Peptides against a protein of PDB entry 6FBK. Designs and how they scored, part 92

Target 1, 90 residues: chain A of PDB entry 6FBK
Amino acid sequence: EDTGVRVELAEEDHGRKSTIALRLWVEDPKKLKGKPKDNGAIEFTFDLEKETPDEVAQEMIESGFFHESDVKIVAKSIRDRVALIQWRRE

## One batch from the design tools (peptide; made by RFdiffusion4, then SolubleMPNN)

Design b2_p30_5_s1 (from b2_p30_5, 14 letters changed)
Fold by OpenDDE base, seed 2:
Structure b2_p30_5_s1 (fold): chain B 90 residues (1-90), chain A 30 residues (1-30)
Amino acid sequence: as target 1 above (90 residues)
Amino acid sequence: GKVFIVRRGDEVSARGGSEEERAAALAAYL
C-alpha cells in the first residue's frame, strides 16, 4: 500500500540493538501539518521492545508534524518498515 | 517525551519533548 509516507533505516542495522534509527518523510505534501516548504526528513530512534508504531505516530502528531487524521497512516508506514526490519533480522 | 530530529537540506533541528531533551538530542546527534 502506498501511504504517501516513506520510512527507512537511517543507519545500518546490524541486528545487535533493540533500538533502530529510522528516517521518515512524506511524499504527499497534503499530509504535512505545516507548509510545503517545511517538508523534511524526520529521524528518530525506535525501540523494538518498548515502543509501538501507534504511540510513535501519535507523538509525531502531538509534535505538530501531521494532522491528527493521519495518525493511522503514519503508524502503518512505521509498522510496515519495522516488520520488514525484524524479518530481515531472522 | 520523544524527540524527533528534522533534517531540511543541510539544516538539522529537533522537535518534541522538552527543550532540554531536544538540546540533548541535538548534541548527541551532531
Scores: peptide ipSAE 0.665, ipTM 0.906, DockQ to the pose 0.871
Fold by OpenDDE base, seed 4:
Structure b2_p30_5_s1 (fold): chain B 90 residues (1-90), chain A 30 residues (1-30)
Amino acid sequence: as target 1 above (90 residues)
Amino acid sequence: GKVFIVRRGDEVSARGGSEEERAAALAAYL
């Protein structure tokens, strides 16, 4: 599913750490219910063992990046990328 | 809270967390 929100690795993943660096940005704003509060790429670490896409998405809302109505679509974009990364590590 | 780095072209800024955490995070991305 194309969420309109793109998530990629911000650095090469060697599969050695439980943390990864991600980059997230809006590729198709019309797929969001609310207007993104700002543009640009958002970079952050993600702990594969301790953090969840839903919690990180909620923190992005609280930090003012997205409207609260888009928390699920943001969480899904992170979840799908994380799942892919974990699959590649196997 | 979690720190997020925002990259707009050559402009880099940080949001969230404490001031110390943002400063530390920025140092890693510059």
Scores: peptide ipSAE 0.704, ipTM 0.920, DockQ to the pose 0.851
Fold by OpenDDE base, seed 3:
Structure b2_p30_5_s1 (fold): chain B 90 residues (1-90), chain A 30 residues (1-30)
Amino acid sequence: as target 1 above (90 residues)
Amino acid sequence: GKVFIVRRGDEVSARGGSEEERAAALAAYL
């Protein structure tokens, strides 16, 4: 599903570390219920073994990037990209 | 808390975590 939120690797993944660098930004704001306060790209690390998309999405909400009503769509965007990355590592 | 780097063109900032954690994250761009 097109969440309107795009997530990509911020650096090349060689499959050596449990952590990856991600970049997230809003591509289609109409897909979100709230209005993001920021229009820039968000870069962050993601620990494939310790963190979950839901937890990271919640942290983004608490940091003021998105409205709480959009936590699930943000989490899904992260989850979908992480899944693809993990599948490529296999 | 988790630190997030925000990139707007050539402008870079940090959000989340402690002030020290944000400063450390931004130091990578100095």
Scores: peptide ipSAE 0.703, ipTM 0.921, DockQ to the pose 0.826
Fold by OpenDDE base, seed 1:
Structure b2_p30_5_s1 (fold): chain B 90 residues (1-90), chain A 30 residues (1-30)
Amino acid sequence: as target 1 above (90 residues)
Amino acid sequence: GKVFIVRRGDEVSARGGSEEERAAALAAYL
């Protein structure tokens, strides 16, 4: 499924830490809160043991990156990438 | 709170968390 939100590793994952660095950006400008030209890549750490995609997505909404209505789309994008990373580690 | 780094081309900024947490996060990119 194409959510219009892309998530990738911001640094190489050697599978040695419980935390990873992620980069998120929007491909669909309609999902941006504010002005489209204010778009940028969002970089953040994600703790595979302590954090959840839904909670991190909620933090992004609270920080003003996205509209409340897009929280599930953002969460899904993070979840899908995290699942792939965890699969690769096994 | 959680800090987010925003990269716009060559410009880097921080959002979220406390002022001290944002400053610390930005320092890691300099």
Scores: peptide ipSAE 0.664, ipTM 0.907, DockQ to the pose 0.878

Design b2_p30_5_s2 (from b2_p30_5, 13 letters changed)
Fold by OpenDDE base, seed 1:
Structure b2_p30_5_s2 (fold): chain B 90 residues (1-90), chain A 30 residues (1-30)
Amino acid sequence: as target 1 above (90 residues)
Amino acid sequence: GKVFIVRRGEEISARGGSEEEREAALAAYL
């Protein structure tokens, strides 16, 4: 599914750490209910063992990156990318 | 709280967490 939000690895994943670096940006703002205030890529760490896409997405909302109504779209984008990364590690 | 780095071309800024946490995070990206 095209969420309009892209998530990629910000650094090469060697599969050695539980923490990965991600980069997230809006590719198609029409897919969002709200309007992002920032124009740029958001880079952050993601702990595969301690964090969840929903929690991280909520923190982005609290930090003012997205409207509350788009939390699930953002979370899904993170989840889908994390799943791919996990599958590649297996 | 979690720190987020915002990249706009070569411009880098940080949001979230404490000031100390943001400074530490920025140092890793510069």
Scores: peptide ipSAE 0.708, ipTM 0.922, DockQ to the pose 0.898
Fold by OpenDDE base, seed 2:
Structure b2_p30_5_s2 (fold): chain B 90 residues (1-90), chain A 30 residues (1-30)
Amino acid sequence: as target 1 above (90 residues)
Amino acid sequence: GKVFIVRRGEEISARGGSEEEREAALAAYL
């Protein structure tokens, strides 16, 4: 599913740390219900052992990046990328 | 709280967390 939200590694992943650096940005705003206030890329760390896509997405909303109605689509975007990264580590 | 860095071309800003955490995060880009 194309969420319209893109998530990529902000740094090369050597599979050594439980924490990765991610970059997230809106590629297709039409896929979102709300209108993001920012037009830039959001960079953040993600702890593969302690954090969840849903919790991080919620924190993004609380920080004012997205409308609450888009929490699931943002979370899915993060989840899908994290899954790919974890699969590559195997 | 979690800090988020916003990158708009050459512009870098931080949001979330405490002010100290944001400043620390921004320092990594300087």
Scores: peptide ipSAE 0.708, ipTM 0.922, DockQ to the pose 0.859
Fold by OpenDDE base, seed 4:
Structure b2_p30_5_s2 (fold): chain B 90 residues (1-90), chain A 30 residues (1-30)
Amino acid sequence: as target 1 above (90 residues)
Amino acid sequence: GKVFIVRRGEEISARGGSEEEREAALAAYL
């Protein structure tokens, strides 16, 4: 499913650390219920062992990046990318 | 708390966490 939100690795993944660097940005704002106040890419670390997509998405909302109504869309975007990264590590 | 780095063209800023955590995160880009 196309969430309209892109998530990619911000650095090369050597599969050695439980922490990865991600970059997230809005590609199609029409897919979102709210309108993001900010423009640009958001870069952050993601701990594959300790963090969850829902928790990180909620932190983004608390930081003012997205409307609360879009938490599930943002979380799904992160989840889908993380799943692909973990699959590639196999 | 979790720090987020925002990249807008050549502009780089940090949001979230404590002020010290944001400064530490930004230092990695200098």
Scores: peptide ipSAE 0.707, ipTM 0.921, DockQ to the pose 0.914
Fold by OpenDDE base, seed 3:
Structure b2_p30_5_s2 (fold): chain B 90 residues (1-90), chain A 30 residues (1-30)
Amino acid sequence: as target 1 above (90 residues)
Amino acid sequence: GKVFIVRRGEEISARGGSEEEREAALAAYL
């Protein structure tokens, strides 16, 4: 599923740390139910052992980046990228 | 709370967490 939200590594991953740096931005706003307030990229750390895509997505909503109705689509975008990163580490 | 860095072209800002946490995060970019 194309969520319209893109997530990529903000820094090269050498597979040495449990924490990675991610960059997230809206590529296709038409895929979102609400309208994002920001037009820039969001950069943040993600702890592969302690954090979950759903929790981080919820924190983004609480910080005012996305509408509550888009929590799942944002979480999916993060989850899909994290899964790819973890698979590449193996 | 979790701090998020927002990059709009050359403009960098921080959101989330406490004011102190945002300032600390921004210091890494300034």
Scores: peptide ipSAE 0.707, ipTM 0.922, DockQ to the pose 0.847

Design b2_p30_5_s3 (from b2_p30_5, 13 letters changed)
Fold by OpenDDE base, seed 2:
Structure b2_p30_5_s3 (fold): chain B 90 residues (1-90), chain A 30 residues (1-30)
Amino acid sequence: as target 1 above (90 residues)
Amino acid sequence: GKVFIVTRGEEVSARGGSEAEREAALAAYL
């Protein structure tokens, strides 16, 4: 599913650390229920062992990046990318 | 709390967490 939100690695993943750097930005704002506050890219670390896409997405909402109604699609975007990264590590 | 680095063109800023955490994150990013 195309969430309109893109998530990519912000650094090369050598598969050695449990923490990865991600970059997230909105490609299609029409896919979101609310209008995102920012139009730039968001970079953050993601701990593959300790963090969850839902919790990180929630923190993005609390930080004012997205409307609360979009928490699930943001979380899905993160989850989908994380899943791909983990798949590549196998 | 979790810190997020925001990039808009050449502008880089931080959001979330405490002020100290944002400053540390920016310092590490730059």
Scores: peptide ipSAE 0.720, ipTM 0.930, DockQ to the pose 0.879
Fold by OpenDDE base, seed 3:
Structure b2_p30_5_s3 (fold): chain B 90 residues (1-90), chain A 30 residues (1-30)
Amino acid sequence: as target 1 above (90 residues)
Amino acid sequence: GKVFIVTRGEEVSARGGSEAEREAALAAYL
């Protein structure tokens, strides 16, 4: 599903670490309920063993990147990308 | 807390976590 939020690997994944680097940005702001506070790309690490998309999305909300009403959209975007990465590792 | 690096063109900044954590993240990024 096109959430309007893009999430990509910020670096090549060799499947050796439990932590990956991700880059997230808004591609279609019309799909969000709120207006993004920033117009840049967000880069962050994601621990495949310790973190969850919902927790990270919530952190982004608290950091002021997105409106609280869009937490699920952001979380889904992260989750979908993480799932693809994990499937590729298998 | 979690630190996020924000890039806008040539501008790079950090958000979240403590000031020390943001500075460390920026130093590692740059």
Scores: peptide ipSAE 0.719, ipTM 0.929, DockQ to the pose 0.891
Fold by OpenDDE base, seed 4:
Structure b2_p30_5_s3 (fold): chain B 90 residues (1-90), chain A 30 residues (1-30)
Amino acid sequence: as target 1 above (90 residues)
Amino acid sequence: GKVFIVTRGEEVSARGGSEAEREAALAAYL
């Protein structure tokens, strides 16, 4: 599914750390119900052992990046990328 | 709370967490 939200590695992953750096940005705002206030890229760390896409997405909502109605779309975007990264590590 | 770094071209800022956490994140980023 095309969420309209892009998530990529912000740094090369050598598969050595439990923490990765991610970059997230809106590629197609029409896929979102709300209108993001910011138009830049968001960079953040993600702990593969401790954090979940849903919790991180909720933190983004609380920080004012997205409307609460889009939390699941944002979470899915993060989840899908994290899954790909973990599969590549196997 | 979690800190997020926002980049718009060469403009860099931080959001979330405490002020100290944002400053630390920016220092590590730059």
Scores: peptide ipSAE 0.720, ipTM 0.930, DockQ to the pose 0.865
Fold by OpenDDE base, seed 1:
Structure b2_p30_5_s3 (fold): chain B 90 residues (1-90), chain A 30 residues (1-30)
Amino acid sequence: as target 1 above (90 residues)
Amino acid sequence: GKVFIVTRGEEVSARGGSEAEREAALAAYL
């Protein structure tokens, strides 16, 4: 499913650390219920052992990036990318 | 708290966490 939100690695993943660097941005704002505050790209670390897509998405809402009604679509975008990264590591 | 780095072209800023955490994140990013 196309969420309209893209998530990619912000750095090369050598599979050595439990933390990865991700870059997230809105590709199709029509897929969101709310209006994102800005059109910039968001870069952040993600701990594969300690953090969850839902928790990180919620922190993005609290930081004012997205409307609370879009927390699930943002979380799904992160989850889908993280899953691909984890499968690639195996 | 979690810090997020925001990029708009060549402009870079930080959001979230404490002021000290944002400054540290920007220093590490640049």
Scores: peptide ipSAE 0.718, ipTM 0.929, DockQ to the pose 0.878

Design b2_p30_5_s4 (from b2_p30_5, 13 letters changed)
Fold by OpenDDE base, seed 5:
Structure b2_p30_5_s4 (fold): chain B 90 residues (1-90), chain A 30 residues (1-30)
Amino acid sequence: as target 1 above (90 residues)
Amino acid sequence: GKVFIVRRGDEISARGGSEEERERALAEYL
């Protein structure tokens, strides 16, 4: 599904650490219910063992990046990318 | 809390967490 939100690795993943660096940005704002307050890419670490896409997305909402109504679409974008990264590690 | 780095062109900033946590995170990019 095209969420309009892109998530990519911010650095090369060697598959050695449980943490990865991600970069997230809005590619198609019309896919979002709310209007993102910030322009640019958001970079952050993601702990594959301790964190969840839903929790991280919620923290982004609380930090003011997105409207609360878009928490699920943001979480899905993160989840989908993380899944791909995990599958690639196998 | 979790720190988020915002990259807009050549401008880099941080949001979330404590001030100390943001400064520490920014040091990785500057």
Scores: peptide ipSAE 0.711, ipTM 0.922, DockQ to the pose 0.913
Fold by OpenDDE base, seed 3:
Structure b2_p30_5_s4 (fold): chain B 90 residues (1-90), chain A 30 residues (1-30)
Amino acid sequence: as target 1 above (90 residues)
Amino acid sequence: GKVFIVRRGDEISARGGSEEERERALAEYL
């Protein structure tokens, strides 16, 4: 599913650390219910062992990046990318 | 809270967490 939100590795992943660097940005704002507060790329670390896409998405909402109504779509975009990364590590 | 780095072209800023956490995070992305 195309969430309109893209998530990519911000750094090369060698599969050695439980923490990865991600970059998230909106490609299609029409897919979101709210208006993104800014159109910059959001970069952050993601702990594959301790963090969840939903929690990180919620923190993004709390930090004012997205409207609360878009928490799930943001979480999904993160989840989908994280899943791909984990699959590649196998 | 979690720190997020915002990149707009060559402009980089940080949001979330404590000031110290933001500074530390910025050091990693700059």
Scores: peptide ipSAE 0.712, ipTM 0.922, DockQ to the pose 0.828
Fold by OpenDDE base, seed 4:
Structure b2_p30_5_s4 (fold): chain B 90 residues (1-90), chain A 30 residues (1-30)
Amino acid sequence: as target 1 above (90 residues)
Amino acid sequence: GKVFIVRRGDEISARGGSEEERERALAEYL
């Protein structure tokens, strides 16, 4: 599913740490219910063992990046990328 | 709280967390 939100590794993943660096940005704003409150790329760490896509997405909403109605689509974007990264580590 | 770094072209800023956490995070990019 194309969420219109892109998530990529901000740094090369050597598969050694439980944390990864991610970069997230809106590629197609028409896929979102609300208008993105900010433009540009958002960079952050993600702990594969302690954090969840839903919790991180919620923190982004609280920080004012996205409308509350788009929390699930943002979470899905993060989840899908994290899953791919974990599969590649296997 | 979680800190987010925002990159807009050559502009870098931080949001979220405490002020000290944001400053620490920004120091890694400057």
Scores: peptide ipSAE 0.711, ipTM 0.922, DockQ to the pose 0.865
Fold by OpenDDE base, seed 1:
Structure b2_p30_5_s4 (fold): chain B 90 residues (1-90), chain A 30 residues (1-30)
Amino acid sequence: as target 1 above (90 residues)
Amino acid sequence: GKVFIVRRGDEISARGGSEEERERALAEYL
């Protein structure tokens, strides 16, 4: 599913740490209910053991990057990428 | 709280968390 939000590794993953670096940006703003408040790429750490895509997405909304109505789209984008990364580690 | 780094070309800024947390996060990117 094309969410219009792209999430990728911000650095090479050697599979040794529970924390990864991610980069998120809007690829197609029309896929979101609202326009992002900010442009550019958002980079952040993600703890594979302690954090969830939904919680991180909510924190991103609270930080003012996206409208609350887009939280599920953002969460899904993070979830899908994290799942792929975890699959490659196994 | 969680800190987010915003990259606009060569410009880097931080958002979220406390001021001290943002400064620590920025130090890793600059």
Scores: peptide ipSAE 0.666, ipTM 0.912, DockQ to the pose 0.845

Design b2_p30_6_s1
Fold by OpenDDE base, seed 4:
Structure b2_p30_6_s1 (fold): chain B 90 residues (1-90), chain A 30 residues (1-30)
Amino acid sequence: as target 1 above (90 residues)
Amino acid sequence: SLTEETFEEARKKREEKERKEEEERKKKLE
């Protein structure tokens, strides 16, 4: 589904670490709060063993990057990308 | 001009704050 939120690897994944570098950006600038760096992209590390997409999305809302109404969209976008990355590692 | 804080910077500050608060709580229980 096109959620208007895109998540991709910020660095090449060699499958050696439990952590991955991700980049998240939105197609609609109205969904962003403040002025994130990298022209609206949010860069972050995600621990595949310790973190969940819902927790990370909630942290982004608490940090003021998104509206509360977008938390599920953000979480889904992270989840979908993480699932693809995990699939490629197997 | 003030630069916007990155998400990772915000996470690091929260973790540091929580750690300090936990350390202070432990000291009060001793």
Scores: peptide ipSAE 0.448, ipTM 0.799, DockQ to the pose 0.068
Fold by OpenDDE base, seed 2:
Structure b2_p30_6_s1 (fold): chain B 90 residues (1-90), chain A 30 residues (1-30)
Amino acid sequence: as target 1 above (90 residues)
Amino acid sequence: SLTEETFEEARKKREEKERKEEEERKKKLE
């Protein structure tokens, strides 16, 4: 499903750490409540062992980056990317 | 500023706030 949210690796993943650097951006700028400093992209570290896509998405909402109604699509986008990264590590 | 704080900066501030609130709660119970 095209959620209009894109998540990719911000740095090369060597599969050595439980943490990964991600970059998230939206196709529709109206989905962003604020203006990220990094040219409209949100960069963040995700801990594969300690964090969940839903928790991180909720934190983004609470920080004012997205509307509450978008929490699930943000979480899905993170989850889908994380799943691909995990698959690639194997 | 027209630019918002980064998500990582916001996370750090929340963690610091939560830590401070927990410290104050512990202090009240002692």
Scores: peptide ipSAE 0.450, ipTM 0.800, DockQ to the pose 0.132
Fold by OpenDDE base, seed 1:
Structure b2_p30_6_s1 (fold): chain B 90 residues (1-90), chain A 30 residues (1-30)
Amino acid sequence: as target 1 above (90 residues)
Amino acid sequence: SLTEETFEEARKKREEKERKEEEERKKKLE
């Protein structure tokens, strides 16, 4: 469970739409590449019907936010949060 | 200063690029 990457809702989820606003940040700033504008937090929308945690994590790697070695921990962190959000919607 | 583009900006830019490249490939096949 300790991935060093945290993902939370950036906005309240009312369970009405297929998209959610997420905020992702790392506990160790050395895991981030470059200088993100959002002070180390990455804010993004996630479509629960169209996107997968692995795809989004891979896009973050390709965009240079993380090292390739961290793709799985990023994907896991997104997946775990998405699963909790989906559970709360039921 | 924090000057790197946001993830959402990077995603939109990549998606637009890929869309344009696909449209150009389709046009070359016509």
Scores: peptide ipSAE 0.449, ipTM 0.799, DockQ to the pose 0.131
Fold by OpenDDE base, seed 5:
Structure b2_p30_6_s1 (fold): chain B 90 residues (1-90), chain A 30 residues (1-30)
Amino acid sequence: as target 1 above (90 residues)
Amino acid sequence: SLTEETFEEARKKREEKERKEEEERKKKLE
């Protein structure tokens, strides 16, 4: 599904850490609140053991990066990428 | 806002605030 939200690894994943560095950006600027730093991408660490995509997405909304209505598409995009990363680690 | 604060900075600030509030709450009950 094209969510209009793209998530990729910000750093090479060697499969050794429980945390991964992710980069998230939106294709539609209307979904991004404020002016973007860092080339319009949000960079963040994701703890595979402690965090969930829904919680991280909600934190982004609370931080003013997204509208509340976009929380689910953000969470889905993170979840889908994390799942692919975990699959590649196996 | 993306222009003012990074997401990681915002997360760290909230985590620190929540931890401090929890510590103060605990201290008040002791």
Scores: peptide ipSAE 0.449, ipTM 0.797, DockQ to the pose 0.161

Design b2_p30_6_s3
Fold by OpenDDE base, seed 4:
Structure b2_p30_6_s3 (fold): chain B 90 residues (1-90), chain A 30 residues (1-30)
Amino acid sequence: as target 1 above (90 residues)
Amino acid sequence: SLTEETFERAREERKKREEEEREEREELEE
């Protein structure tokens, strides 16, 4: 599904750490709340053991990067990428 | 990046606050 939100690795994953560096950006700038920062990309760490996509998405909403109505789209995009990364680690 | 730094700092501050609030609650329940 085209969520209009893209999530990719910000650095090479060697599969050794429980944390990964991710980069998230929107293809539609209207999904960003306010002025896009860093060309519309958000870089962040994600702990595969302690964090959930929903929690991180909610933190982005609270930080003013997205509207509350987009939280599920953001969470899904993170979840899908994280699932793919975890699959590649196995 | 500036966006990364600002977002991660805000996350750390929220996590720290949540931990402090939990510790205060646990101390009050003892």
Scores: peptide ipSAE 0.231, ipTM 0.652, DockQ to the pose 0.070
Fold by OpenDDE base, seed 2:
Structure b2_p30_6_s3 (fold): chain B 90 residues (1-90), chain A 30 residues (1-30)
Amino acid sequence: as target 1 above (90 residues)
Amino acid sequence: SLTEETFERAREERKKREEEEREEREELEE
């Protein structure tokens, strides 16, 4: 349950768009690859119809935010939050 | 934020490359 990665809505979700704004930050600094240049969270748009948590997580790793070994943890954190958002839209 | 800007830019660049590679492949198949 404690992945050390936290994902939340960056804006209020009215359930009208297929896209949502998310904010992701690390609770455990050891999950960061390299020295954080910014203490700010990663904010990004997620398309509920076109994108997958695994693809977005992989993009974050390729951008140097996380280690390759943490891709599944990051993906899970995104997936779990997205699932909750989708559940709330019902 | 710096993190937001760098990540979204990287996503856009990847998407653009994938599109260019797809277009190049489609042109070769014609």
Scores: peptide ipSAE 0.234, ipTM 0.651, DockQ to the pose 0.102
Fold by OpenDDE base, seed 3:
Parts: C-alpha cells; structure tokens; sequence
Structure b2_p30_6_s3 (fold): chain B 90 residues (1-90), chain A 30 residues (1-30)
C-alpha cells in the first residue's frame, strides 16, 4: 500500500534508546497542506514507549502540514516504519 | 529546519496546554 508518505530513520539506530529520530516527507504533493517548507520534510523524535503514530499524526495536522482527512494515512506510514525498526531490534 | 522547528514548537505548546488544563481541573476538584 503506497500512502504517498515516506518515513525513514534520520539517524543510525543502535537499539539502545527508547527514542528514535525519524524523517517524514511527502511523495504525493496533494497530501501537503499550505505552502511546502523544506521540501515538505519533517524531522522528529518518536518515543517507542510513550508515543503513538496517531498522536504524532494529529500533531502534524494541527501544525498545518496535512489535511485532517489524511491523519490515518500519515499515522499508518509512521506505524509501518516504527514496526520495521522494532522488528530489527529483536 | 523550519518544518522541524515549527512542528516541535507546536508539540511543546500542546503539551503545555494539556498540563495547564489538568492543573485547573485538579484545583477545581480540591
């Protein structure tokens, strides 16, 4: 499933911290709300113990990066990447 | 980056607001 949103590690993950650095950017420009800034790339930390993809996605919408209708798509993109990172840590 | 700065600022402001709302509720229940 191509969401049009890409999420990757912004730094090397050594599996030692509960937090990871992520980079999110849009492949489909229709998903961007307002004027693109920094080519639409957002860098952020994600706490594997305290945060959820849905909460982070909602914060991005409130910040004006995405339309409310895309919250689940953004959340899914984050969730899928986080799951892959967690599987690699095991 | 500008996007990182604006996003992190919005997260901090949200967290602050949620904390203030919690404190106000606790004060009213006391």
Amino acid sequence: as target 1 above (90 residues)
Amino acid sequence: SLTEETFERAREERKKREEEEREEREELEE
Scores: peptide ipSAE 0.231, ipTM 0.649, DockQ to the pose 0.133
Fold by OpenDDE base, seed 5:
Structure b2_p30_6_s3 (fold): chain B 90 residues (1-90), chain A 30 residues (1-30)
Amino acid sequence: as target 1 above (90 residues)
Amino acid sequence: SLTEETFERAREERKKREEEEREEREELEE
């Protein structure tokens, strides 16, 4: 499903770490708050054992990257990518 | 800025505050 938010690995995943590097960006600049200077992409680490997509999405909203109304879209995009990465690790 | 450094710093600061608040609560409950 196209959420308008894209999440990908920022680096190769060798399945060795509990953390992964992710890159998130939106196709619609209206979903971003403020003036994105860096192509609208947010790079971040995600701990597969300690963090949840909802929590990370909420942190992005609190940091002013997205509107509160988009938290579920952001969370879903992260979740879907993380699930895919976890599936590939099996 | 949407840089990793900016976001990660903000996350670390929030986590630190939440941990401090939790520790204070736990100390008050003892």
Scores: peptide ipSAE 0.234, ipTM 0.659, DockQ to the pose 0.100

